# Ledger of designs, part 31: peptides against a protein of PDB entry 6CSU

Target 1, 51 residues: chain A of PDB entry 6CSU
Amino acid sequence: GALEELRGQYIKAVKKIKCDMLRYIQESKERAAEMVKAEVLRERQETARKM

## One batch from the design tools (peptide; made by RFdiffusion4, then SolubleMPNN)

Design b2_p14_7_s2 (from b2_p14_7, 5 letters changed)
Fold by OpenDDE base, seed 3:
Structure b2_p14_7_s2 (fold): chain B 51 residues (1-51), chain C 51 residues (1-51), chain A 14 residues (1-14)
Amino acid sequence: as target 1 above (51 residues)
Amino acid sequence: as target 1 above (51 residues)
Amino acid sequence: SERLEELRREEEEL
């Protein structure tokens, strides 16, 4: 009935939000890793120039 | 050194974001549950008035 | 490099 449909809508919405946030977490991790990698490369190049 | 500190900062920031988002997911689930509960109560009251 | 592998491991732990 209408009550079950409404319940279903709320649960479905929460599940979607959860999935979207988990994806955002994963993408954020990847971006952070790439930033760190780039910094490591810069630091190595700086060291090489000083040697 | 400075590189390790920067790396640590990025990792720490990502961990914080992850924790905040997971908390938000939990709170969102609780809010949705309460909304459904409230709707159930309203529906029961409506049914009672019609009987 | 070993350092990049360490960063990868830390990423996986998040």
Scores: peptide ipSAE 0.176, ipTM 0.598, DockQ to the pose 0.018; fails the geometry check
Fold by OpenDDE base, seed 2:
Structure b2_p14_7_s2 (fold): chain B 51 residues (1-51), chain C 51 residues (1-51), chain A 14 residues (1-14)
Amino acid sequence: as target 1 above (51 residues)
Amino acid sequence: as target 1 above (51 residues)
Amino acid sequence: SERLEELRREEEEL
């Protein structure tokens, strides 16, 4: 009935939000890690030039 | 050094995002559950009036 | 009351 359908809609919406946010967190972590990695490589190159 | 500080800044930013998103998920779940609960109560009242 | 307990279980599963 209408009540069950409404319940289903709300649950579905929350599940979608959960999935989207968890994916965003994962992607943000990966981007941050890659930025740090790139900075480490640049730092090593600069140090090498100063040696 | 500057490299460690940069690393720390990125890690801190990611942790903040993670915490904020998890809180948002939790609050969204609670709101959805309360909305469904309220609808169930309304449905029961309507049924009672029809009886 | 039983229906409310079902909602609680569904919330915990999310």
Scores: peptide ipSAE 0.172, ipTM 0.597, DockQ to the pose 0.018
Fold by OpenDDE base, seed 4:
Structure b2_p14_7_s2 (fold): chain B 51 residues (1-51), chain C 51 residues (1-51), chain A 14 residues (1-14)
Amino acid sequence: as target 1 above (51 residues)
Amino acid sequence: as target 1 above (51 residues)
Amino acid sequence: SERLEELRREEEEL
């Protein structure tokens, strides 16, 4: 009935939200990691230039 | 040094992202639950009106 | 450094 359908819709919506947000977290972590890697590379290059 | 600072910033950024997204998920779940509760109430009221 | 401050701002916007 309508209640079971509504429950199903709720569960589906919550699962979608969870998946989307976890994906966003993962992608954001990857972006942050790449920023750090780039900065580390620049720092190493700067150190090398000072040698 | 700069590398340790970057590491700290990375960890801080990731923690912030995680916390923000988990909060968003929690709030979204609460909003969805309230929508379901409201709909259940309406369905019960409709049933009562048919009695 | 200015670059580290920029990076910090970028990270806070993720």
Scores: peptide ipSAE 0.204, ipTM 0.603, DockQ to the pose 0.010
Fold by OpenDDE base, seed 5:
Structure b2_p14_7_s2 (fold): chain B 51 residues (1-51), chain C 51 residues (1-51), chain A 14 residues (1-14)
Amino acid sequence: as target 1 above (51 residues)
Amino acid sequence: as target 1 above (51 residues)
Amino acid sequence: SERLEELRREEEEL
């Protein structure tokens, strides 16, 4: 009935939100890793220039 | 020095990710609430049509 | 759900 359908739609929406959040976290971590990598490379170049 | 600056940048990046994640969660919850609200209104209208 | 618990753990680590 209508109540069961509403419950089903709510559960489906919550599951979608969870998946979207996990994907966002993963993408954000990857972006942070690339930022750190770029900074490490910059620091290595600066050190090399001083040698 | 370079090591302290790198640590500072890492901490800043992690804090930004945390803030972005919390904002995304809040916005997603608001969208889900509006979807549920719309469905409840639809069900009320269907019930009213059967009366 | 297990995936929701994973999300909470990730949030706590940040």
Scores: peptide ipSAE 0.212, ipTM 0.610, DockQ to the pose 0.025

Design b2_p14_7_s3 (from b2_p14_7, 5 letters changed)
Fold by OpenDDE base, seed 3:
Structure b2_p14_7_s3 (fold): chain B 51 residues (1-51), chain C 51 residues (1-51), chain A 14 residues (1-14)
Amino acid sequence: as target 1 above (51 residues)
Amino acid sequence: as target 1 above (51 residues)
Amino acid sequence: EERLKELEEEEKKL
């Protein structure tokens, strides 16, 4: 009935929110990792120059 | 050293992102539940009126 | 990194 359909819509919406936010977290972690990688590269270049 | 500190900053930032997004998900679920609750209340009121 | 693996395992619990 209508209440069961509403419950179904709620569950579907919550699952979508969960998936979207998990993706956002993953992408944010990847961006942070790339920033660290770039910094490590700069540090290695500086070290090499000082050798 | 500097690289260990950078790693520490990265991990700290990632943990913050995780916690913030977990909170956002939880709050979004709560808002969705409240919207459903309001709809159920309206449906019950309509049913009562039609009795 | 083990710490990143910990975060991944926590994501799986969501």
Scores: peptide ipSAE 0.108, ipTM 0.596, DockQ to the pose 0.023
Fold by OpenDDE base, seed 2:
Structure b2_p14_7_s3 (fold): chain B 51 residues (1-51), chain C 51 residues (1-51), chain A 14 residues (1-14)
Amino acid sequence: as target 1 above (51 residues)
Amino acid sequence: as target 1 above (51 residues)
Amino acid sequence: EERLKELEEEEKKL
């Protein structure tokens, strides 16, 4: 019935949002890690130029 | 140094995002659970009326 | 509540 369908749609929407959020977290962590690595590389190069 | 501060800022930002998302997921699960409970109650009442 | 267990298991991985 209409109530069961509404319940199903809500649960489906919650699952979709969860999946999107988990993916966003993972991608954000990866981007943060890459930015740190890039900065470390730049800092090492800067240090090398000063020696 | 500046590199360590930057690293710390990125990690802090990711942690904040994670916490916000976990809270949202938890709240969404609670809303979904309440919707299911309400449906079960209505279904039981409907069944009782048919008996 | 069974429909929410998958959500709980994924939450533990965060």
Scores: peptide ipSAE 0.121, ipTM 0.604, DockQ to the pose 0.011
Fold by OpenDDE base, seed 5:
Structure b2_p14_7_s3 (fold): chain B 51 residues (1-51), chain C 51 residues (1-51), chain A 14 residues (1-14)
Amino acid sequence: as target 1 above (51 residues)
Amino acid sequence: as target 1 above (51 residues)
Amino acid sequence: EERLKELEEEEKKL
C-alpha cells in the first residue's frame, strides 16, 4: 500500500544521501593526506638544501 | 611554521565535518527504523481486526 | 533492523 511505498522511497533516499556523504568524507581525507604529503616533501627539500 | 598550522587547521575541520555527517546518517537511520516499526505495528493491528 | 545492516557496515569503515 501507500505506506509501504513511502517506506521504500524513504530508505532509498537515505541510502543516496549516505553514499554522497561517504564520498565527500573520502575526498576530504584524500585532500588532508595530500597536504601532509606536501609538507613532508617540503621538509625533505629543506633538509637537502642544508647539506 | 605557517604550513604546519594550516595543515593542523584543515585536519581539525575535516574531523568536525566527519562527525557532523556521521551524526546526520545515524539520525536518518533511526528515522527509517521508526517508519518500518510503524508499518509493522499497523500490519499487526490490521491482522487483529480481521480476526 | 536487517534492512539497515548495509548502512551500518559502511559507517564502520569511516
Scores: peptide ipSAE 0.115, ipTM 0.602, DockQ to the pose 0.011
Fold by OpenDDE base, seed 1:
Structure b2_p14_7_s3 (fold): chain B 51 residues (1-51), chain C 51 residues (1-51), chain A 14 residues (1-14)
Amino acid sequence: as target 1 above (51 residues)
Amino acid sequence: as target 1 above (51 residues)
Amino acid sequence: EERLKELEEEEKKL
């Protein structure tokens, strides 16, 4: 009935948001790690050139 | 120097990720709320037609 | 509506 259908739609929406949020956080952390890695490499090269 | 620059880049990246994450969560919650609102309206109409 | 607010509060607990 209407109440069960509404509950089902809500649960589906909440689960979707949870999954998308966790995925976005994970991908953002990976991007940040790669940015830091690239910066470390650049700084090492710059330091080496100044020695 | 290199260490200070690296620290600065890391802090900037972390702040950017934090802001993007919070914005994404907020927008996702707003979309979910609108989906639920639309579903409630549809279910009320369907219930009314079956009465 | 009140029912929507209840659902939003449940979502905040994720």
Scores: peptide ipSAE 0.092, ipTM 0.589, DockQ to the pose 0.018

Design b2_p14_7_s4 (from b2_p14_7, 4 letters changed)
Fold by OpenDDE base, seed 2:
Structure b2_p14_7_s4 (fold): chain B 51 residues (1-51), chain C 51 residues (1-51), chain A 14 residues (1-14)
Amino acid sequence: as target 1 above (51 residues)
Amino acid sequence: as target 1 above (51 residues)
Amino acid sequence: EERLEELEREEKEL
């Protein structure tokens, strides 16, 4: 009935939001990791120039 | 330096977003679970009336 | 309920 359909729609929407959020988190973590790697590389280069 | 500070700010922001998203997911799951439980209860009551 | 359990497993993996 209508109530079951509404429930189904709600659950489907929640699942979609979850998937979108998980993807965003993963992408954000990857970007953060790349920023860290780039910084470490730059710092190593600067240290090498000082030696 | 300024680049390190910017990196730190970005990482901090990403962590905050992650926490907020996880909390939202958890709350959404709890709401979905309550909806399912309520539906099951109603269906059981209807079935009992048909017997 | 199984789908909710799946969501909980995925949340723990984050």
Scores: peptide ipSAE 0.126, ipTM 0.610, DockQ to the pose 0.011
Fold by OpenDDE base, seed 5:
Structure b2_p14_7_s4 (fold): chain B 51 residues (1-51), chain C 51 residues (1-51), chain A 14 residues (1-14)
Amino acid sequence: as target 1 above (51 residues)
Amino acid sequence: as target 1 above (51 residues)
Amino acid sequence: EERLEELEREEKEL
């Protein structure tokens, strides 16, 4: 019935939002990791220049 | 230096967004679970009325 | 239900 259909639509919407959010979080983690990697590389280069 | 501070601010912002998103996902799951629970209760009541 | 369990596993891996 209409209530079951509404429930189904709600659950579907929640699942989609959750998937989109998980993807965004994963991408954000990857960007943060890349920033850390870039800093570590810069620090290594600076250390090498001081040797 | 300024680059390290910027990196720190970025990581802090990413962590905050991640926490907010995880909370939103959790709350959305709880709402979905409550909708399912309400439907199950209605179905049980309807079954009981037919007995 | 299986898709919900998958989403819960992904959430735990974050």
Scores: peptide ipSAE 0.120, ipTM 0.605, DockQ to the pose 0.011
Fold by OpenDDE base, seed 4:
Structure b2_p14_7_s4 (fold): chain B 51 residues (1-51), chain C 51 residues (1-51), chain A 14 residues (1-14)
Amino acid sequence: as target 1 above (51 residues)
Amino acid sequence: as target 1 above (51 residues)
Amino acid sequence: EERLEELEREEKEL
């Protein structure tokens, strides 16, 4: 009935939000890690150029 | 140095995003549960009025 | 109350 449909809709919506946010967090972590790695590489190259 | 500062800034930013998103998820779950509970209550009251 | 408890359990599983 309408109650079960509403219950299902709310649970489904919350699950979707959870999945989307967790994916965003994971992607943000990966991007941040890549930025740090790139900076480390640049710093090492800069050090090498000063040799 | 600058590298450590940058690393720290990125990690701090990601941690903040993670915390904010997890809080948002938790609050969304609570709001969704309350909406469903309220609907269940209304449906029960409606049934009672039809008695 | 039993149905409300079920909803609370479902919330915890999300």
Scores: peptide ipSAE 0.104, ipTM 0.591, DockQ to the pose 0.020
Fold by OpenDDE base, seed 1:
Structure b2_p14_7_s4 (fold): chain B 51 residues (1-51), chain C 51 residues (1-51), chain A 14 residues (1-14)
Amino acid sequence: as target 1 above (51 residues)
Amino acid sequence: as target 1 above (51 residues)
Amino acid sequence: EERLEELEREEKEL
């Protein structure tokens, strides 16, 4: 009925937003980790040049 | 140095966005649940009037 | 009551 349809629509909308946000968080964490790795590599290269 | 400062700024920004998004998800779930509960209450009241 | 409990369980699973 109308109540079940409304419930279904709201739950579906919240699930969609949750999934999008969790994906964004995961991707942001991965980008941050890669940026740190790139920095460490550059620092090691600079250190090696000064040896 | 400048590289470490940039990395630190990015990581700080990502952490802030993560916290804001998790809070938004939680609040959205609570609002959706309360809206459905209110509809269930209204439906039960209508049913009771028709008994 | 059972229907409200089901909705609360679904909220926790989100």
Scores: peptide ipSAE 0.106, ipTM 0.590, DockQ to the pose 0.010

Design b2_p14_8_s1 (from b2_p14_8, 9 letters changed)
Fold by OpenDDE base, seed 4:
Structure b2_p14_8_s1 (fold): chain B 51 residues (1-51), chain C 51 residues (1-51), chain A 14 residues (1-14)
Amino acid sequence: as target 1 above (51 residues)
Amino acid sequence: as target 1 above (51 residues)
Amino acid sequence: DEKRREELLKKLEE
């Protein structure tokens, strides 16, 4: 009935949101890692120039 | 020094990601709630039409 | 029912 259908739709929506969140988190972590990697590279280059 | 600066940047980036995630989660939950609300309204209207 | 569910999912993806 309507209640079961609504419950099903809610569960599906929540699962979708969960997947989207996990993907967003993963992508954000990857971007942060790249940012740190780039910074480390810049600092190493700067240190090398000072030697 | 470079280490402290990098650490600071990392912490700042992580905090930003956390805030962005929480905001995204909150907005997603609100959107889901609105969809459920709309569905409940639709089902009530449909039930009313059948009476 | 499935069609309606798909419509809701599309809105969620926006």
Scores: peptide ipSAE 0.138, ipTM 0.585, DockQ to the pose 0.032
Fold by OpenDDE base, seed 2:
Structure b2_p14_8_s1 (fold): chain B 51 residues (1-51), chain C 51 residues (1-51), chain A 14 residues (1-14)
Amino acid sequence: as target 1 above (51 residues)
Amino acid sequence: as target 1 above (51 residues)
Amino acid sequence: DEKRREELLKKLEE
């Protein structure tokens, strides 16, 4: 009935939100890793100049 | 050293992102639940009028 | 060190 349909819609919406957010978290982690990688490279270059 | 510090910053940043997103997911679920609750109440009222 | 971390976090929020 209508109530079961609404429940189904709710569950589907929640699952979609969860998936979208998990993907966003993963992408954010990847971006963070890239920023750290760039920072490490800069530090290595700075060290090389001082030696 | 500098590399260990950068690693620490990365880990801390990732943890913060994770926590923020999990909170957002939880809040989104709560908002969705409230919307469904309101819809259920409306459906019950409509049914009551038809009976 | 904390300042550097804050700058990185700000970039992550873009």
Scores: peptide ipSAE 0.138, ipTM 0.585, DockQ to the pose 0.029
Fold by OpenDDE base, seed 5:
Structure b2_p14_8_s1 (fold): chain B 51 residues (1-51), chain C 51 residues (1-51), chain A 14 residues (1-14)
Amino acid sequence: as target 1 above (51 residues)
Amino acid sequence: as target 1 above (51 residues)
Amino acid sequence: DEKRREELLKKLEE
């Protein structure tokens, strides 16, 4: 009935939110890691230039 | 020095990711709640039409 | 240093 359909839609929406959340967290962590990697490279280049 | 600066940047980036994550989760939950609200309204209208 | 930090944070926000 209508109540079961609504419950099903709610559960489906919650599952999608969970998946989107985990993907967003993973992508954000990867972007942060790449920025740190780029900064480490820059710092090494600056140090090398000053030596 | 450069190491302390890099550490500081990393910590700030992690804090920003955490805040963005919490906001994304909250906004996603709000969107899901609005979809459920719209569906409840639709179901009530359909039930009323069949009565 | 702060300018560099702001640049990195801006890229993170993209």
Scores: peptide ipSAE 0.136, ipTM 0.576, DockQ to the pose 0.032
Fold by OpenDDE base, seed 1:
Structure b2_p14_8_s1 (fold): chain B 51 residues (1-51), chain C 51 residues (1-51), chain A 14 residues (1-14)
Amino acid sequence: as target 1 above (51 residues)
Amino acid sequence: as target 1 above (51 residues)
Amino acid sequence: DEKRREELLKKLEE
């Protein structure tokens, strides 16, 4: 019936949200890693300039 | 040293992202639940009108 | 450096 259908839609929506957010977390971790890598490179370049 | 500090910054950043996203998931679930509740109420009112 | 950490976190939040 209509109530079961609504419940199904709710569950589907929540599952989609969960998947999207897990993907976002992963992408954010990757972006964070890239920023750290860039920072390391800048530090190495600065060190080289000081030598 | 600088490398350890950067690693620490990465870990802290990832932890913050994780916490923020878990909170976002929870809030999104709550919003979805409220939308479903509102839909159920509308359906009940419509059914009552048909009787 | 806490200030640098905060700057990185802020960039991640954009």
Scores: peptide ipSAE 0.149, ipTM 0.590, DockQ to the pose 0.030

Design b2_p14_8_s2 (from b2_p14_8, 6 letters changed)
Fold by OpenDDE base, seed 1:
Structure b2_p14_8_s2 (fold): chain B 51 residues (1-51), chain C 51 residues (1-51), chain A 14 residues (1-14)
Amino acid sequence: as target 1 above (51 residues)
Amino acid sequence: as target 1 above (51 residues)
Amino acid sequence: SAERLEELKKELAE
């Protein structure tokens, strides 16, 4: 009935939130890792210029 | 130095991930709530048509 | 150290 269908929609929505959250966290961490990689590269270049 | 700066960048990145995660979770929950509201409305309309 | 920097990058990427 209507109540069971709504409960199903709620569970589906919660599962989607979980998956989207995990994906967003992973993508955010990947972007952060890339920013750190760029910083390491800049620091290595700066060290090389000072030698 | 370079190591201290990179550690600082890491901490900053982790803090940003935390904030972005919390915001994204909240926005996702709001979208899910709106989807549930729309489903409730559809079920009410269906009930009305069957009366 | 270079090793510690790589560890930090891995922690962000995992």
Scores: peptide ipSAE 0.083, ipTM 0.592, DockQ to the pose 0.057
Fold by OpenDDE base, seed 2:
Parts: C-alpha cells; sequence; structure tokens
Structure b2_p14_8_s2 (fold): chain B 51 residues (1-51), chain C 51 residues (1-51), chain A 14 residues (1-14)
C-alpha cells in the first residue's frame, strides 16, 4: 500500500545518500592527496634553489 | 621549515574535507526530505482520487 | 621526513 511504498522510497533515498557521501569523501581525499603532492614538489624545488 | 609547512597544509586540507563532507551530508539530507515531502503529497492526492 | 610525507599522502588517498 501507500505506506509501504513511502517507506520503500525513504530507504532508497537513504541508500542513495550513503553512496553519494562515500563517493564525495573518496573524491575529496584524492583531491587533497594531489594538493599535497604538488606542495611537496614545490617545496623540493625551493629547497634545491637554496642549496 | 618546509616540513612544518607541509604538515600544516595537510592538516588544513583534512579540516577542509571534514567541513565539506558535513555540508554535503546536510544538503543531501535536506534534498531527501524534500523528495519524501513531494512523494507524500502525491500519495495523498492519489488516495483522495480513489476514495 | 620525505617518508612521513609519502605516508600522509597515502593515508589521505585511501
Amino acid sequence: as target 1 above (51 residues)
Amino acid sequence: as target 1 above (51 residues)
Amino acid sequence: SAERLEELKKELAE
């Protein structure tokens, strides 16, 4: 009935949110890792110039 | 020095990720609530037509 | 150290 369908819609929405959140976290962590990689490279170049 | 600066960048990146994740979760939950609200309205209209 | 920085990058990516 209508109540069961609404409950099903709620569960589906929650599952979608969970998947979207996990994906967003993963992508954000990957972007942060790339930013750190770029910073390490810049710092190595700066250190080399001062040596 | 360079090491302290890199550690600072890492901590800053992690804090940003945390804030972005919390914001994304909040916005996703709000969107899900609005979808459920719309579905409840549709189901009420459908029930009314069948009565 | 450079090793610690690489470790932090891996922790962040995983």
Scores: peptide ipSAE 0.076, ipTM 0.586, DockQ to the pose 0.051
Fold by OpenDDE base, seed 3:
Structure b2_p14_8_s2 (fold): chain B 51 residues (1-51), chain C 51 residues (1-51), chain A 14 residues (1-14)
Amino acid sequence: as target 1 above (51 residues)
Amino acid sequence: as target 1 above (51 residues)
Amino acid sequence: SAERLEELKKELAE
């Protein structure tokens, strides 16, 4: 009935929001990882320069 | 140095956001479950009333 | 250290 359909629509909307938020989290982690990667390369270069 | 500290602050902020978003997702799932539970109870009452 | 930074990179990328 109408109540089951409304409940189904709500659950579907919540699942969509969950997926979008998880994607945002993953993209934020990737950006942070790229910042760390750049720092690692600089640190390795500095270490090698001192050897 | 200052650049490393800034990167550290960014990573800390990203982790905070991740935790908040995961909490939001969990709370949204709990709300959806509660809506389903309430509807199931109403459906059971209606079925019992017709017997 | 470079080793610690590499560890952080792996943690963020997973």
Scores: peptide ipSAE 0.082, ipTM 0.587, DockQ to the pose 0.055
Fold by OpenDDE base, seed 4:
Structure b2_p14_8_s2 (fold): chain B 51 residues (1-51), chain C 51 residues (1-51), chain A 14 residues (1-14)
Amino acid sequence: as target 1 above (51 residues)
Amino acid sequence: as target 1 above (51 residues)
Amino acid sequence: SAERLEELKKELAE
């Protein structure tokens, strides 16, 4: 019935939001990893210069 | 330095957001599961009535 | 069916 269809639509919407949030988390982790990588490269360059 | 501290603060903020989002996803899944459970109970009651 | 809904309930609760 209409109430069951509404519940189904709600669950589908929640699943879509979940997927979008997980994608955002993954992309945020990738950006954070790139920032750390760039910092490590700068620190290695500084260490090499001090040698 | 100040730039490294800023990067550290950004990463900390991203981790906090990640944890909050995962908690929200978990709570949303629990609510969706309760909705499905209630629907299953109603359908079982209807089936029992038809027997 | 009730059986399919029980399966979905388990998937959501995991």
Scores: peptide ipSAE 0.079, ipTM 0.578, DockQ to the pose 0.048

Design b2_p14_8_s4 (from b2_p14_8, 8 letters changed)
Fold by OpenDDE base, seed 5:
Structure b2_p14_8_s4 (fold): chain B 51 residues (1-51), chain C 51 residues (1-51), chain A 14 residues (1-14)
Amino acid sequence: as target 1 above (51 residues)
Amino acid sequence: as target 1 above (51 residues)
Amino acid sequence: DEERLEELRKKLAE
């Protein structure tokens, strides 16, 4: 009935939200890691220039 | 130096994002549960009305 | 019942 259908939709929606948020977290971590990588490369370049 | 500061900022930012997203997931689950609860109460009322 | 479920689906998607 309607109640069982709603329960199914609830479970499906919660799973979707969880997946979307985990993906967002992962992408945010990757962006932050890329910023750190860029800084490391900049520092290496600057060090080499001063050699 | 700048690299160590950026590393610290990265870690802090990732932790904040994780906490925010977990809170959002929890709140979304609670909202979905309340919708199911409301439906159950509505169905009980309708059943009682037809008794 | 179907109309009621559709309203709930819309609220859940917000």
Scores: peptide ipSAE 0.128, ipTM 0.583, DockQ to the pose 0.053
Fold by OpenDDE base, seed 2:
Structure b2_p14_8_s4 (fold): chain B 51 residues (1-51), chain C 51 residues (1-51), chain A 14 residues (1-14)
Amino acid sequence: as target 1 above (51 residues)
Amino acid sequence: as target 1 above (51 residues)
Amino acid sequence: DEERLEELRKKLAE
């Protein structure tokens, strides 16, 4: 009935939200890691110039 | 140095994002559960009136 | 170095 359909819709919505949030976390971690990598490369270049 | 500070900021930011997202998921689940509960109560009332 | 760190903080906050 309508109640079972509503329950199903809420379960589906929550699952989608969970997946979206986990993906956002993963992408945020990847972006942060890439920025750190870029900084490491710049630091190495600066160190080399000072030698 | 600056690199260590950046690494620290990365770790802190990722931890915060993770916590925020997990909290959002939990709150979303709670809201969905509350809506289902409210619907169940309404359905029971409608059924009782039809009796 | 501090200016560079601030730029990275801004990008991370996006």
Scores: peptide ipSAE 0.123, ipTM 0.583, DockQ to the pose 0.052
Fold by OpenDDE base, seed 4:
Structure b2_p14_8_s4 (fold): chain B 51 residues (1-51), chain C 51 residues (1-51), chain A 14 residues (1-14)
Amino acid sequence: as target 1 above (51 residues)
Amino acid sequence: as target 1 above (51 residues)
Amino acid sequence: DEERLEELRKKLAE
């Protein structure tokens, strides 16, 4: 019935939100990792230039 | 050094994001549950009025 | 009832 449908939609919505947030977290981690990687590369380049 | 500090900031930022997102998920679940509860109460009231 | 449920569905979809 209508109540069961609403409950189903609640569960579906919560699952979607959870998945979206987890994806956002993962993407944020990846971006942060890339920033660190870029910094490491720049540091290595600077070191090389000082040699 | 600068690289370690950047790494530390990365980790801190990711942890903060994770915590904020988990809180958001929890709050979203609570709001959804409250919506369902409200609907159940409304349905009960309507049923009572039909008696 | 259906109209109210639809409103709730829309809010959940936000």
Scores: peptide ipSAE 0.133, ipTM 0.586, DockQ to the pose 0.065
Fold by OpenDDE base, seed 3:
Structure b2_p14_8_s4 (fold): chain B 51 residues (1-51), chain C 51 residues (1-51), chain A 14 residues (1-14)
Amino acid sequence: as target 1 above (51 residues)
Amino acid sequence: as target 1 above (51 residues)
Amino acid sequence: DEERLEELRKKLAE
């Protein structure tokens, strides 16, 4: 009935929000990994300059 | 010697940066989890309002 | 290095 449909819509909405946030977290982790990689490169260059 | 010390400092710096970034990622995940929780609450309230 | 890390954090938050 209508109540079950509404509950279903709620569950669907919650699941979508959760999935979207998890995707955002994953993308943020990937960006962070690239930033760390870039930082490591800079640190290596600084080290090389001092050697 | 001096070269080994410099290398050690480089390694220490890189490790610190990496750890700090990983901590930031963890905190971002926690913030995202809280945002999802808040969103779920809002969605529940919207659902309740419609019932 | 704290300043550089903070810059990275800001970029990550974008």
Scores: peptide ipSAE 0.123, ipTM 0.506, DockQ to the pose 0.017

